# Peptides against a protein of PDB entry 6CSU: the designs that were tried, part 24

Target 1, 51 residues: chain A of PDB entry 6CSU
Amino acid sequence: GALEELRGQYIKAVKKIKCDMLRYIQESKERAAEMVKAEVLRERQETARKM

## One batch from the design tools (peptide; aimed at target 1 I17, target 1 (a further copy) I25)

Design b2_p22_1_s4 (made by RFdiffusion4, then SolubleMPNN; its pose is not in this set)
Fold by OpenDDE base, seed 3:
Structure b2_p22_1_s4 (fold): chain B 51 residues (1-51), chain C 51 residues (1-51), chain A 22 residues (1-22)
Amino acid sequence: as target 1 above (51 residues)
Amino acid sequence: as target 1 above (51 residues)
Amino acid sequence: SLLEKIEEQIKELEKESKKIVE
């Protein structure tokens, strides 16, 4: 019935949101790691230049 | 009626998930910014020591 | 973006839920 359909849609939507959130977190962690790596390399070069 | 009230509860729950996710993203961005800042400072110090 | 996809999913859920209630 209508209640079961609504419940089913809610559960499906929540599962999709959860999956997308986990993927977003994973991709964000990867981007953050690369950003930190790049920043460290740039900082090392810049610090060397200043010395 | 009961169906409309339950619909309201499901929509409210989904909106709560959205809000929690947005807050998590915002907090994660703040933490990432602080982490990068700290890493740059540490790298600067370490590079200076190596030179 | 994934955020936009999630927002779209929420909007679609709201849309479909209205259809069910109607």
Scores: peptide ipSAE 0.177, ipTM 0.616, DockQ to the pose 0.766
OpenDDE base, seeds 1, 2, 4, 5: peptide ipSAE 0.132, 0.170, 0.158, 0.144; ipTM 0.596, 0.614, 0.610, 0.603

Design b2_p22_2 (made by RFdiffusion4)
Pose (drawn by RFdiffusion4):
Structure b2_p22_2 (pose): chain A 51 residues (1-51), chain B 51 residues (1-51), chain P 22 residues (1-22)
Amino acid sequence: as target 1 above (51 residues)
Amino acid sequence: as target 1 above (51 residues)
Amino acid sequence: EVAEKNEEELEEIVEEVKEMTE
């Protein structure tokens, strides 16, 4: 039983690390995508200069 | 004994997973920091315009 | 007791990874 318990604890610890990295990554990509939008909007300053 | 050793192995294994996540996060910082230099270099195009 | 120590150290490592990502 101790072997099953220790095995269970290890699995739980790594499944939590995976859940944290999954969220961290999804958040990172959204922030990166937000950087894409915020800069296409900076071209408005450029296209206004061209106008 | 066997149980303490098995414990040490699971601990060492998860810490390895932490090292992989750490190297990845450090790379994330470096990449975002590289983006700062990249944006400063595009400002160079616009300062050559203003001259 | 070995299981309890293992759970505590594994939880500490998970909290350290969480804090590192934040």

Design b2_p22_2_s1 (made by RFdiffusion4, then SolubleMPNN; from b2_p22_2, 10 letters changed; failed a check: too like the target's own chain)
Amino acid sequence: GVVEGTYKELEEIVKEVREALE

Design b2_p22_2_s2 (made by RFdiffusion4, then SolubleMPNN; from b2_p22_2, 12 letters changed)
Fold by OpenDDE base, seed 3:
Parts: sequence; structure tokens; C-alpha cells
Structure b2_p22_2_s2 (fold): chain B 51 residues (1-51), chain C 51 residues (1-51), chain A 22 residues (1-22)
Amino acid sequence: as target 1 above (51 residues)
Amino acid sequence: as target 1 above (51 residues)
Amino acid sequence: GVVEGLYKELEKIVKEVSEELK
């Protein structure tokens, strides 16, 4: 019936939102890791210049 | 130092993203609940007309 | 280290989002 169809549509939408959010978080983690690596490299280079 | 400041900025951004996502999920659930309530009401009215 | 700490914080968020979608 109509209620079962609506429930099915909602479950499908929730699953899509979950996938989109998990992908966004994963991409954010990757960007953060690259930023930290770059900063660590800069600090190591600065320390080397002071030695 | 610069690395600690960067970490602090990232943690702040991550917490904001968490709040935004949880708010979006809650609002989506509320909209879905209202749609289901409306459909249940329509089905009850249709059943009443057939009786 | 700093990177591992950031990953742990994000893992907590992923877990919480997953629970809210159940």
C-alpha cells in the first residue's frame, strides 16, 4: 500500500544520506592528514635551518 | 606552535560539521515523520469513506 | 601523534552519525 511505499522511499533516502556523509567525512580526513603532513615538513625544515 | 594551532582549528571545524550533520538528520526525521502521519490520516479517511 | 588523534575524533563522529541513522 501507499504507506509501505512511503516507508520504502524514506529508507532509501536515509541510506543515501548515510553514504554521502561517510564519503564527506572520509574526504575531510584525507585533506586534514595532508595539511598536517605539510606542516610537519615545514617545521622540520625550520629546525634544520636553525641547526 | 603552528601545528597545535592548526590542530585546534581542525578540531573546531570537525565539531561544527558534526553538529550540522546531526541537525540535518534530525530535521530529515521530523519531515519524514510528518509525511507518514499525513499519509496515515489519508488512508484512514479513505477507509472511512468505503465503510 | 597529531594525525592519529584527528582520525580518532573523526571515527567517533562517524560512529555517532551511523547510530543516528539506525
Scores: peptide ipSAE 0.102, ipTM 0.518, DockQ to the pose 0.077
OpenDDE base, seeds 1, 2, 4, 5: peptide ipSAE 0.083, 0.085, 0.081, 0.088; ipTM 0.500, 0.492, 0.500, 0.499

Design b2_p22_2_s3 (made by RFdiffusion4, then SolubleMPNN; from b2_p22_2, 10 letters changed)
Fold by OpenDDE base, seed 3:
Structure b2_p22_2_s3 (fold): chain B 51 residues (1-51), chain C 51 residues (1-51), chain A 22 residues (1-22)
Amino acid sequence: as target 1 above (51 residues)
Amino acid sequence: as target 1 above (51 residues)
Amino acid sequence: GVVEGTYEELEKIVEEVREALS
């Protein structure tokens, strides 16, 4: 019935948000790791040129 | 009626989850920015000590 | 109806979250 449909819609919406958030967190961690690696490399090179 | 009340509760609950997620994203970005700044500083100092 | 309208409203909120995560 209508109540069960509404409940299903709510649960589905929450699950979608959960999945999107988990994916975001994983991708964000990966991007952050790569960004740090690149920054460390660039900074070492820059410091080496200055010294 | 009961159906409309339940609908309102579900929508409100999902909106609350949305707000929580948006806040998490914003705070995560801020923390990431600070972490990068700290890493850059540490790396410059480390490289300077090695050279 | 109420059910269809609720689906659309919830999907709108889900999409807003997805957009914020992109």
Scores: peptide ipSAE 0.394, ipTM 0.773, DockQ to the pose 0.863
OpenDDE base, seeds 1, 2, 4, 5: peptide ipSAE 0.391, 0.392, 0.391, 0.394; ipTM 0.769, 0.770, 0.768, 0.774

Design b2_p22_2_s4 (made by RFdiffusion4, then SolubleMPNN; from b2_p22_2, 10 letters changed)
Fold by OpenDDE base, seed 1:
Structure b2_p22_2_s4 (fold): chain B 51 residues (1-51), chain C 51 residues (1-51), chain A 22 residues (1-22)
Amino acid sequence: as target 1 above (51 residues)
Amino acid sequence: as target 1 above (51 residues)
Amino acid sequence: GVIEGTYKELEKIVEEVREALE
């Protein structure tokens, strides 16, 4: 019925939001990790330059 | 030191991501609520049209 | 709910990062 359909649409929308968020989190974690790696690399390069 | 600074920068970045996600969740919940309201309105209009 | 679960998962990620960098 109409109420069940509305509920189904709501649940589907919420699940989509969850999936989008999880993807964003994963991508953000990867970007954060790359930023850390880049910073470590810069620090190593700076150390090497001073040696 | 360099390690503490790196840690601080990473934690700051992760906290920013968390804040962005919380804002996204809140805005998405509001949009979902508005979609439900719109669907209810459409259903009422359809019912009225058939009366 | 689904959104609350996603929020809790994000909190766990933040905490794991904090612990890993201690």
Scores: peptide ipSAE 0.088, ipTM 0.493, DockQ to the pose 0.062
OpenDDE base, seeds 2, 3, 4, 5: peptide ipSAE 0.085, 0.086, 0.083, 0.076; ipTM 0.504, 0.415, 0.409, 0.494

Design b2_p22_3_s3 (made by RFdiffusion4, then SolubleMPNN; its pose is not in this set)
Fold by OpenDDE base, seed 3:
Formats: sequence, C-alpha cells, structure tokens
Structure b2_p22_3_s3 (fold): chain B 51 residues (1-51), chain C 51 residues (1-51), chain A 22 residues (1-22)
Amino acid sequence: as target 1 above (51 residues)
Amino acid sequence: as target 1 above (51 residues)
Amino acid sequence: SPLEKKIDEYIKELEEEGEKIV
C-alpha cells in the first residue's frame, strides 16, 4: 500500500545519503594523502637544496 | 596548518550531512503521519456512508 | 526509531574516521 511505498522511498533515500557520505570520506582521504605527499616532497627538496 | 584546515572542512561537511539526514527523517515522519491521518479519515467517512 | 539509531551510529563512525585523517 501507500505506507509500504513510502517506506521504500525512505529506505532508498537513506541508502543514497550513505553512499554520498562514503564517497565524501573517500575523497577526503585521497586529498589528505596527496597533501601529505606534497609536503614530504617539499621537505625532501628543501633538504636537497641545503646540501 | 593545511592538514588541520582540511580536517575542519571535513568535520563541517559531516555535520551538514547529519543535519540534512535529520531533516529528511523529520519530513518523512510528518508525511507518514499525514498519510495515516488521511486514511483514518477515509475509513471514518466510509463507515459513516454505510450507516 | 531503530533506523534512526543505526543512522546515528553510522554518522558517529564517519566522524571518527574523519578524526583519524589528521
């Protein structure tokens, strides 16, 4: 009935939100990793420059 | 530093998602309540019609 | 609501994962 259909819509929406959150987390982790990588490279270059 | 700033952005985004989800749940509850109310009214009207 | 509780738990897990990034 109508209530069951509404329930289905709700579940679908929650699953979508979950997926969006997971994707955001993954992208955030990737950005953080790249940031750390860049910092390490800068430090290495600076050390090399001082040699 | 930059990493702390990124962390701040992440936390802000997660809080926003949380708020969006809570709002969706509340709106869903309201819709469900109105649906039930409408069904009850229809049933009452049908019963009255049969009298 | 049982579903709301699950959502809250999941959101909490997401927040904890975020804290581990820094």
Scores: peptide ipSAE 0.130, ipTM 0.551, DockQ to the pose 0.147
OpenDDE base, seeds 1, 2, 4, 5: peptide ipSAE 0.124, 0.125, 0.122, 0.120; ipTM 0.549, 0.552, 0.475, 0.541

Design b2_p22_3_s4 (made by RFdiffusion4, then SolubleMPNN; its pose is not in this set)
Fold by OpenDDE base, seed 2:
Structure b2_p22_3_s4 (fold): chain B 51 residues (1-51), chain C 51 residues (1-51), chain A 22 residues (1-22)
Amino acid sequence: as target 1 above (51 residues)
Amino acid sequence: as target 1 above (51 residues)
Amino acid sequence: DELMEKIDEYIKELEEEGEKIV
């Protein structure tokens, strides 16, 4: 009935939000890691040039 | 030094990820709420038409 | 609305989980 259908829609929505959130966090962490890696490389190169 | 600067960059990145995540969740929540409200309204209207 | 209340509660749990993951 209508109640069961609404419940199903609710569950589907929250599951989607959860999955999207976790994916977003994972992708954001990957981007942050790449940014840090690039910065470390830059710092090492600058240090090498100053030696 | 380089270590302190790297630590600062990491902390900044993590804080940004947290803020972005919370914003994403808030926006997703708002979208979900609107979808549910629309569905509830639809069901009420359908019920009213059947009465 | 009871359904909206449950959604709000679940979103709050997700926010708490997210804060632990980051």
Scores: peptide ipSAE 0.090, ipTM 0.491, DockQ to the pose 0.050
OpenDDE base, seeds 1, 3, 4, 5: peptide ipSAE 0.078, 0.080, 0.083, 0.076; ipTM 0.494, 0.464, 0.525, 0.499

Design b2_p22_4_s1 (made by RFdiffusion4, then SolubleMPNN; its pose is not in this set)
Fold by OpenDDE base, seed 5:
Structure b2_p22_4_s1 (fold): chain B 51 residues (1-51), chain C 51 residues (1-51), chain A 22 residues (1-22)
Amino acid sequence: as target 1 above (51 residues)
Amino acid sequence: as target 1 above (51 residues)
Amino acid sequence: SLLEKIDEQIKKLEEEMDKIVK
């Protein structure tokens, strides 16, 4: 009935939100990792110049 | 140093996103609960009319 | 109840999010 359909639709929506959130977190982690790599490279270059 | 500050900024951003997502889920849950209550009321009224 | 089952699923999702943001 309508009550069961409402439950099903809500569960489907929650699952979609979960997937979107996980994807966003994954992309955020990748961006952060690239920023860290760039910073490490800059620090190594700076150390080399001071040597 | 700059590397630790970058890490700190990333963690702060992720925590903020988590809070926003949890708030969204809570609001969605409240809306769903109200929809269910309304549906149950309609079903009870319908049953009463058929009696 | 139906609403309780929905609440349980949301709770599981929140717990998974907590594990990701340690």
Scores: peptide ipSAE 0.090, ipTM 0.497, DockQ to the pose 0.049
OpenDDE base, seeds 1, 2, 3, 4: peptide ipSAE 0.088, 0.072, 0.096, 0.059; ipTM 0.496, 0.496, 0.442, 0.425; seed 3 fails the geometry check

Design b2_p22_4_s2 (made by RFdiffusion4, then SolubleMPNN; its pose is not in this set)
Fold by OpenDDE base, seed 4:
Structure b2_p22_4_s2 (fold): chain B 51 residues (1-51), chain C 51 residues (1-51), chain A 22 residues (1-22)
Amino acid sequence: as target 1 above (51 residues)
Amino acid sequence: as target 1 above (51 residues)
Amino acid sequence: SLEEEIGKQIEELEKESKEIVE
């Protein structure tokens, strides 16, 4: 019935949101790691040029 | 009726999840920025000690 | 973005829910 269909749609939406969040978190961690690596390399070079 | 109440409860729950996610994303960005700043400072000091 | 996708999912849920009660 209508109640069961609405419940099903809600559960489906929540599951999709959860999956998208997990993917976002993983991709965000990877991007942050790459940004840190790049910044560390730049800082190393800048410091070396001034020493 | 019961169907309208159920609809309202499900939509309210999904909206709360959205708000919590947006807050989490914002806090995650702030933490990532602070982590990068800290890493740059550490690398600067390490490089200076080796030069 | 994820924020936009979440918004679209909520809007679709609201639309489907409206259709069920009509």
Scores: peptide ipSAE 0.106, ipTM 0.447, DockQ to the pose 0.789
OpenDDE base, seeds 1, 2, 3, 5: peptide ipSAE 0.102, 0.102, 0.100, 0.105; ipTM 0.526, 0.531, 0.448, 0.528

Design b2_p22_4_s3 (made by RFdiffusion4, then SolubleMPNN; its pose is not in this set)
Fold by OpenDDE base, seed 5:
Structure b2_p22_4_s3 (fold): chain B 51 residues (1-51), chain C 51 residues (1-51), chain A 22 residues (1-22)
Amino acid sequence: as target 1 above (51 residues)
Amino acid sequence: as target 1 above (51 residues)
Amino acid sequence: SLEEKIDEQIKKLEEEGKKIVE
């Protein structure tokens, strides 16, 4: 019935949100890793300039 | 020092990810609510047509 | 809730970051 269909649509939406969040976390972790790598490079360059 | 600065940059990146994720969750919940409202309207219209 | 699970995952990432300087 109508109520069961509405409940089904809600559950489907929640599952999609969960999947989108997991993908967002993975992509955000990759971006964070690149920011860390860039910082390490800057620190190494700064150390080299001080030698 | 260099290691403390690197740690600080990592923590800053993680905090930004957290804020972005919370915003995305809120926006996704709003979109889900609109989808539910649209479904309720469609079901009401279908019921009215059958009367 | 989903928000609580996300918060727990973020806390784990923060702890991993702290270990970089240990």
Scores: peptide ipSAE 0.078, ipTM 0.517, DockQ to the pose 0.147
OpenDDE base, seeds 1, 2, 3, 4: peptide ipSAE 0.078, 0.076, 0.074, 0.078; ipTM 0.494, 0.483, 0.496, 0.428

Design b2_p22_4_s4 (made by RFdiffusion4, then SolubleMPNN; its pose is not in this set)
Fold by OpenDDE base, seed 2:
Structure b2_p22_4_s4 (fold): chain B 51 residues (1-51), chain C 51 residues (1-51), chain A 22 residues (1-22)
Amino acid sequence: as target 1 above (51 residues)
Amino acid sequence: as target 1 above (51 residues)
Amino acid sequence: SLEEKIDEQIKELEEEGEKIVK
């Protein structure tokens, strides 16, 4: 019936939101890690140039 | 710097997702409540017609 | 972690959704 369909739609939407959030968090962490690595590398290069 | 901006963007995105989730839940609850009310009303009307 | 908090929130929401249908 209509209530069962509504329940199904609700659960489906919640699951989609969960997946989107987790994916976004993971991608953001990866980007942050890459930026940190790049910064560390630049700092090492600058230090080496000053030696 | 770039890391601070990334952090800011991350926090903003998470907040938006949270808001979207809560809004969807609230709207879904309201729709469900309205459907239940309509069903109860129809049942009452049918019962009254059978009397 | 943030992921764990989100998982818990989603679980609560799923439980609330199950209560919508009697």
Scores: peptide ipSAE 0.082, ipTM 0.491, DockQ to the pose 0.129
OpenDDE base, seeds 1, 3, 4, 5: peptide ipSAE 0.082, 0.081, 0.081, 0.078; ipTM 0.487, 0.488, 0.491, 0.495

Design b2_p22_5 (made by RFdiffusion4)
Pose (drawn by RFdiffusion4):
Structure b2_p22_5 (pose): chain A 51 residues (1-51), chain B 51 residues (1-51), chain P 22 residues (1-22)
Amino acid sequence: as target 1 above (51 residues)
Amino acid sequence: as target 1 above (51 residues)
Amino acid sequence: SELEEELEEINEELEEILEEAK
C-alpha cells in the first residue's frame, strides 16, 4: 500500500506541474498574440504618415 | 530503508522535471529580452528616415 | 505523507518561479 501511495503522490505532483505549465503556456501564447495586434495598430501611425 | 529511498527517488525525479521547466522559463525571459533588442533595431530604420 | 509534503513544497516553489516569470 505504501508503494501505491508513494506512486500516487508522485503522479499527482507531476500532473499538477503539467497543468501549471499548460496554463502558463496558453497564457504566454495569448500574450504573444496580443503583441502582434498591438503592433499592427502601431502601423496606423506609419500609414497616417504616408497619407 | 526501501520506502525512504523510493521517496528520495520520486523527489529527485520531480525535481528534474522542475529543472526542465526552469531552463524553459529562463529561455522564455531571454527570448522576450531578445525581442527588446530586435525592436530597438527596427527603430534604427526610422531614425535613418528622420535624418 | 512526507513525500506529499515535500512534493507540495516543490510545486509551490515552481509556482513562485512561474509568478516571477509573469

Design b2_p22_5_s1 (made by RFdiffusion4, then SolubleMPNN; from b2_p22_5, 8 letters changed)
Fold by OpenDDE base, seed 1:
Structure b2_p22_5_s1 (fold): chain B 51 residues (1-51), chain C 51 residues (1-51), chain A 22 residues (1-22)
Amino acid sequence: as target 1 above (51 residues)
Amino acid sequence: as target 1 above (51 residues)
Amino acid sequence: SKLEEELEKIYKEYQKELEEAK
């Protein structure tokens, strides 16, 4: 009935948001890892230059 | 009626989830920035120790 | 349905804000 259809529409919307967030988190982790690697490399070179 | 009230409740719930996710993203960015700062500081000390 | 249309609008707004947050 109408109630079950409303529930289904709600659940579908929530699942879409959930999937997008999980993807965002995974991609964000990958970007963060690369950013850290780049910063660490830069900092090693900068520190070595100043020593 | 009851069906309209439920419709409103589902919309409200989805909006709440949206807001929670956006807040999570903002807080995640702040945490990531602090993690990078901490890693840079650690790396400076580690590099200096090895030089 | 009216609910589906409103939920779709919310989802599209969320998608836009998510992309802006990257």
Scores: peptide ipSAE 0.259, ipTM 0.709, DockQ to the pose 0.772
OpenDDE base, seeds 2, 3, 4, 5: peptide ipSAE 0.190, 0.229, 0.173, 0.172; ipTM 0.672, 0.694, 0.662, 0.661

Design b2_p22_5_s2 (made by RFdiffusion4, then SolubleMPNN; from b2_p22_5, 6 letters changed)
Fold by OpenDDE base, seed 3:
Structure b2_p22_5_s2 (fold): chain B 51 residues (1-51), chain C 51 residues (1-51), chain A 22 residues (1-22)
Amino acid sequence: as target 1 above (51 residues)
Amino acid sequence: as target 1 above (51 residues)
Amino acid sequence: SELEEELEEIYKEYQKELEEAK
């Protein structure tokens, strides 16, 4: 009935948000790893130049 | 009526979840920034020692 | 339905904010 459909729509919306969050977290971790890798490399270069 | 009230409650709940997720993202970014800052500092020390 | 439309709007707004947060 209408109540079940209403509940279903709520669950669907929540699941969409949840899935997007999980994807964001995963992609964010990947970006962070690459960023750290790049930053460490740059920092080594910069520190080496200053020594 | 009761259906409209329930509908409103579902919408409110979804909005709450959205807000919670966005807050989590913001806090996560802040933590990541601090982590990078600390990592850069450590890398400077380590690289300097190796030079 | 009205609820579906409102939930979709909330989701679209969330998607926008999520993208901006990257």
Scores: peptide ipSAE 0.219, ipTM 0.696, DockQ to the pose 0.789
OpenDDE base, seeds 1, 2, 4, 5: peptide ipSAE 0.083, 0.070, 0.081, 0.062; ipTM 0.494, 0.508, 0.495, 0.498

Design b2_p22_5_s3 (made by RFdiffusion4, then SolubleMPNN; from b2_p22_5, 7 letters changed)
Fold by OpenDDE base, seed 4:
Structure b2_p22_5_s3 (fold): chain B 51 residues (1-51), chain C 51 residues (1-51), chain A 22 residues (1-22)
Amino acid sequence: as target 1 above (51 residues)
Amino acid sequence: as target 1 above (51 residues)
Amino acid sequence: SELEEELEQIVKEFEKELEEAR
């Protein structure tokens, strides 16, 4: 019935949002790690040249 | 009725999740920026001491 | 995370309300 269908749609939507959020968090961590790595390398070079 | 109330609850829940995710994304960006800043400072000091 | 916990809470609350509406 209508209530069962709506319940199903809700559960599906919530599960999708959860998965999207987890994926975003994981990707964000990876991007952050790469950004830090890049900045560390640039800073090493900059500091080395100034000394 | 029950159907309308359920629909309302679904919409409210989804909107809340969306808002929370957007806020999380914004906060994650801010945390990432601070993390990079901190790492750059640490690397400056580490490199300077090794030279 | 806090957001995951919030999501879980929303789901639990909605499931409870849905059961009560049966």
Scores: peptide ipSAE 0.098, ipTM 0.420, DockQ to the pose 0.054
OpenDDE base, seeds 1, 2, 3, 5: peptide ipSAE 0.089, 0.091, 0.090, 0.087; ipTM 0.536, 0.540, 0.419, 0.544; seed 3 fails the geometry check

Design b2_p22_5_s4 (made by RFdiffusion4, then SolubleMPNN; from b2_p22_5, 6 letters changed)
Fold by OpenDDE base, seed 3:
Structure b2_p22_5_s4 (fold): chain B 51 residues (1-51), chain C 51 residues (1-51), chain A 22 residues (1-22)
Amino acid sequence: as target 1 above (51 residues)
Amino acid sequence: as target 1 above (51 residues)
Amino acid sequence: SELEKELEEIYKEYQEELEEAK
């Protein structure tokens, strides 16, 4: 009935949100790692130049 | 009625999830920024020592 | 971010569906 459908919709939405968040977290971590890697590389270059 | 109340509860729950997720994202960004800042600082020190 | 927007749209769409179910 309507109640079951509503419940189903809720669960579906929550699952979708959950999946999106997990993906976000994973991709965010990957981006962060790459950003740090790149930043470290750049910083080495810059610091070396200044020395 | 009971159905309307449940609908309201589901909506409220979704809103709560939304708020929590957005807050998490915001805080995650802040932490990432701080992490990069700290890493850059450390890398400057290390690179300088090696030069 | 784009994902934040997508999530917001998901929430909005769901809320609209719930409202329509009233």
Scores: peptide ipSAE 0.168, ipTM 0.660, DockQ to the pose 0.059
OpenDDE base, seeds 1, 2, 4, 5: peptide ipSAE 0.167, 0.146, 0.148, 0.151; ipTM 0.646, 0.653, 0.657, 0.655; seed 1 fails the geometry check

Design b2_p22_6 (made by RFdiffusion4)
Pose (drawn by RFdiffusion4):
Formats: sequence, structure tokens, C-alpha cells
Structure b2_p22_6 (pose): chain A 51 residues (1-51), chain B 51 residues (1-51), chain P 22 residues (1-22)
Amino acid sequence: as target 1 above (51 residues)
Amino acid sequence: as target 1 above (51 residues)
Amino acid sequence: EEVEEVEEEFEEFMEELEEERE
């Protein structure tokens, strides 16, 4: 039983770390995508200069 | 004994998962920091315009 | 075996992330 318990605790700890990294990575990508939008909007300043 | 050793192994194993996540995060800060230099270098194109 | 599968899934997940990062 101690072997199953220790096994279970290990699996739980890693599965939490995976859940944290999955959210961290989805958040990161969204932030990176937001950086893409915010800069296409900076071209408005450039296209206004060209106008 | 066997149970304390097995404990130490699961702990060491998860710590290794943590090291991998850490090196990844450090790489994330470096890449975002590299992006700062990259954006400063594109400003160079616009300052040559202003001259 | 369950612990080995969890370690393999985690390693594949970290490889995928490295590939996406590149």
C-alpha cells in the first residue's frame, strides 16, 4: 500500500506540474499573439505617414 | 530504508522535471529579451529615414 | 509502469514545446 501511495503522490505532483505548464504556455502564446495585433496597429502610424 | 529511498527517488525525479521547466523558462526570458534588441534594430531603419 | 508512462508523456510534451519554440 505504501508503494501505491508513493506512486500515487508522484503521479499527482507531475500531473499538477503539467497542468501548470499547459496554462503557462497557452497564456504565453496568447500574449505573443496579442503582441502581433498591437504592432499591426503600429503600422497605422506608418500608413498615416504614407498618406 | 526501502520506503525512504523510494521517496528520495520520486523527489529527485520531480526535481528533474522542475529543472527542465526552469531551463525552459529561462529560455523564454532570453527570447523575449532578444525581441527587445530586435525591435530597437528596426527603429534603426526609421532613424535613417529621419536623417 | 504507470510512473514510466507519466515520465515518457512528460518528456514528449517537453520535446513538443521545444519544437514549437523553434

Design b2_p22_6_s1 (made by RFdiffusion4, then SolubleMPNN; from b2_p22_6, 9 letters changed)
Fold by OpenDDE base, seed 1:
Parts: C-alpha cells; structure tokens; sequence
Structure b2_p22_6_s1 (fold): chain B 51 residues (1-51), chain C 51 residues (1-51), chain A 22 residues (1-22)
C-alpha cells in the first residue's frame, strides 16, 4: 500500500545519500593525499633553497 | 607547520560533514513521521467514505 | 593516523544511518 511505498522511497533516498557521501569522502581523501604530496614537495624545495 | 594545518583542516571538514549528515537524518526522520501521520489520516478518511 | 581514524568513524556513522533508516 501507500504506506509501504512511502517507506520504500524513504529507505531508497537515505541509501542514495549514503552512497553519495561515501563517494564524496573517498574523493576528498584522494584530494587530501595529493595536497599532502604537493606540500611535501614544496617544503623540500624551500629547504633546498635555504641550504 | 603547513602540513599539520592542512591535516587539521581536513579533519575539521569531515567532522562538519558528519554533523550535517546527523542533522539531515534527524530531519528526514521527522519528515517521514509527519508523512506517515498524514497518510494514516488520509486512509482513515477514505475508509470512512466507503463505510 | 588521525585522518584514517576519522574516515573509519565516518563509515561507522554511515552504517548506523543505514540501519536507522531500515
């Protein structure tokens, strides 16, 4: 009935948001890793200039 | 240093997202509850019309 | 590290959200 359909729609929506958030956090982690690598490189270059 | 600050900023961002999702699910539950109540009322009215 | 722990906590949080929606 309509109540069961409503429940199903709610669960489906929440699951979609979950998937979207998991994807977001994965992508965020990847971006963070790249930023860390870039920062390490920058710091090494700066250190080299001071040597 | 800059690397520690970057890491801190990332952690802070993730925590914010977590809080936003907690709020989202709470609001979603509240909306679902209201929709259920509305549907129950509608069904009762429909039943009454058929009686 | 701290980021890994936060990611783990977030995943556990999302798992709880799934269970709460069921």
Amino acid sequence: as target 1 above (51 residues)
Amino acid sequence: as target 1 above (51 residues)
Amino acid sequence: GEIEEEEKEFEEFMQKLREEAA
Scores: peptide ipSAE 0.220, ipTM 0.645, DockQ to the pose 0.254
OpenDDE base, seeds 2, 3, 4, 5: peptide ipSAE 0.213, 0.201, 0.199, 0.216; ipTM 0.636, 0.645, 0.641, 0.630; seeds 2, 3 fail the geometry check

Design b2_p22_6_s2 (made by RFdiffusion4, then SolubleMPNN; from b2_p22_6, 9 letters changed)
Fold by OpenDDE base, seed 5:
Structure b2_p22_6_s2 (fold): chain B 51 residues (1-51), chain C 51 residues (1-51), chain A 22 residues (1-22)
Amino acid sequence: as target 1 above (51 residues)
Amino acid sequence: as target 1 above (51 residues)
Amino acid sequence: EEIEKVEKEWKEFMQKLREEAE
């Protein structure tokens, strides 16, 4: 009935929000990994300069 | 009634997810900063060893 | 309906998070 349909809509909306959150987390991890890679590269250069 | 209760549950769920996400992001930033610091330190050691 | 309002607000929130990450 109408109540079950509305329940389904609310559940669907919450699931979407959860998926968006998980996607953001995944993208954030990827960005963080790239930043670490860049930092490592810069550090290699600076360390080499000081050696 | 049941409809209002369902609506309330939906709103509560969304607010909770938002709060959880903000908290996770903050904690993730802190962890990322520490990981970068650790990685830089390790890289200094490895670079020095190769020089 | 109310779901659409919440979804819009959530979309805007996620957009702000992405912008902050840039």
Scores: peptide ipSAE 0.347, ipTM 0.751, DockQ to the pose 0.508
OpenDDE base, seeds 1, 2, 3, 4: peptide ipSAE 0.346, 0.328, 0.346, 0.346; ipTM 0.749, 0.745, 0.749, 0.750

Design b2_p22_6_s3 (made by RFdiffusion4, then SolubleMPNN; from b2_p22_6, 10 letters changed)
Fold by OpenDDE base, seed 2:
Structure b2_p22_6_s3 (fold): chain B 51 residues (1-51), chain C 51 residues (1-51), chain A 22 residues (1-22)
Amino acid sequence: as target 1 above (51 residues)
Amino acid sequence: as target 1 above (51 residues)
Amino acid sequence: GEIEKEEKEFEEFMKRLREEAA
């Protein structure tokens, strides 16, 4: 009935959000890793210039 | 240093998004609960009319 | 109910995500 359908829709929506969050976290980690690598390179360059 | 600050900013941002998502889910749950209650009431009314 | 169960599982999932971000 309508009640069961509503429950099913809600559960489906939550599962979608969970998947979206997993994807977001993975993509965010990848972006963060690239930012860290870039910063490390800059620091190494700065150190090299100081030497 | 700048690297630590960047890391801190990232972690803070991710945590904020997670908190926002938790709030969203909670609010969605509350809305769903109200919809369920409304549906139950409608069903009871319909049953009563059929009796 | 099933919704409550799913909500609990989601909260545990989010908890793990927060720990991974630390």
Scores: peptide ipSAE 0.266, ipTM 0.680, DockQ to the pose 0.264
OpenDDE base, seeds 1, 3, 4, 5: peptide ipSAE 0.229, 0.206, 0.234, 0.248; ipTM 0.668, 0.653, 0.671, 0.662

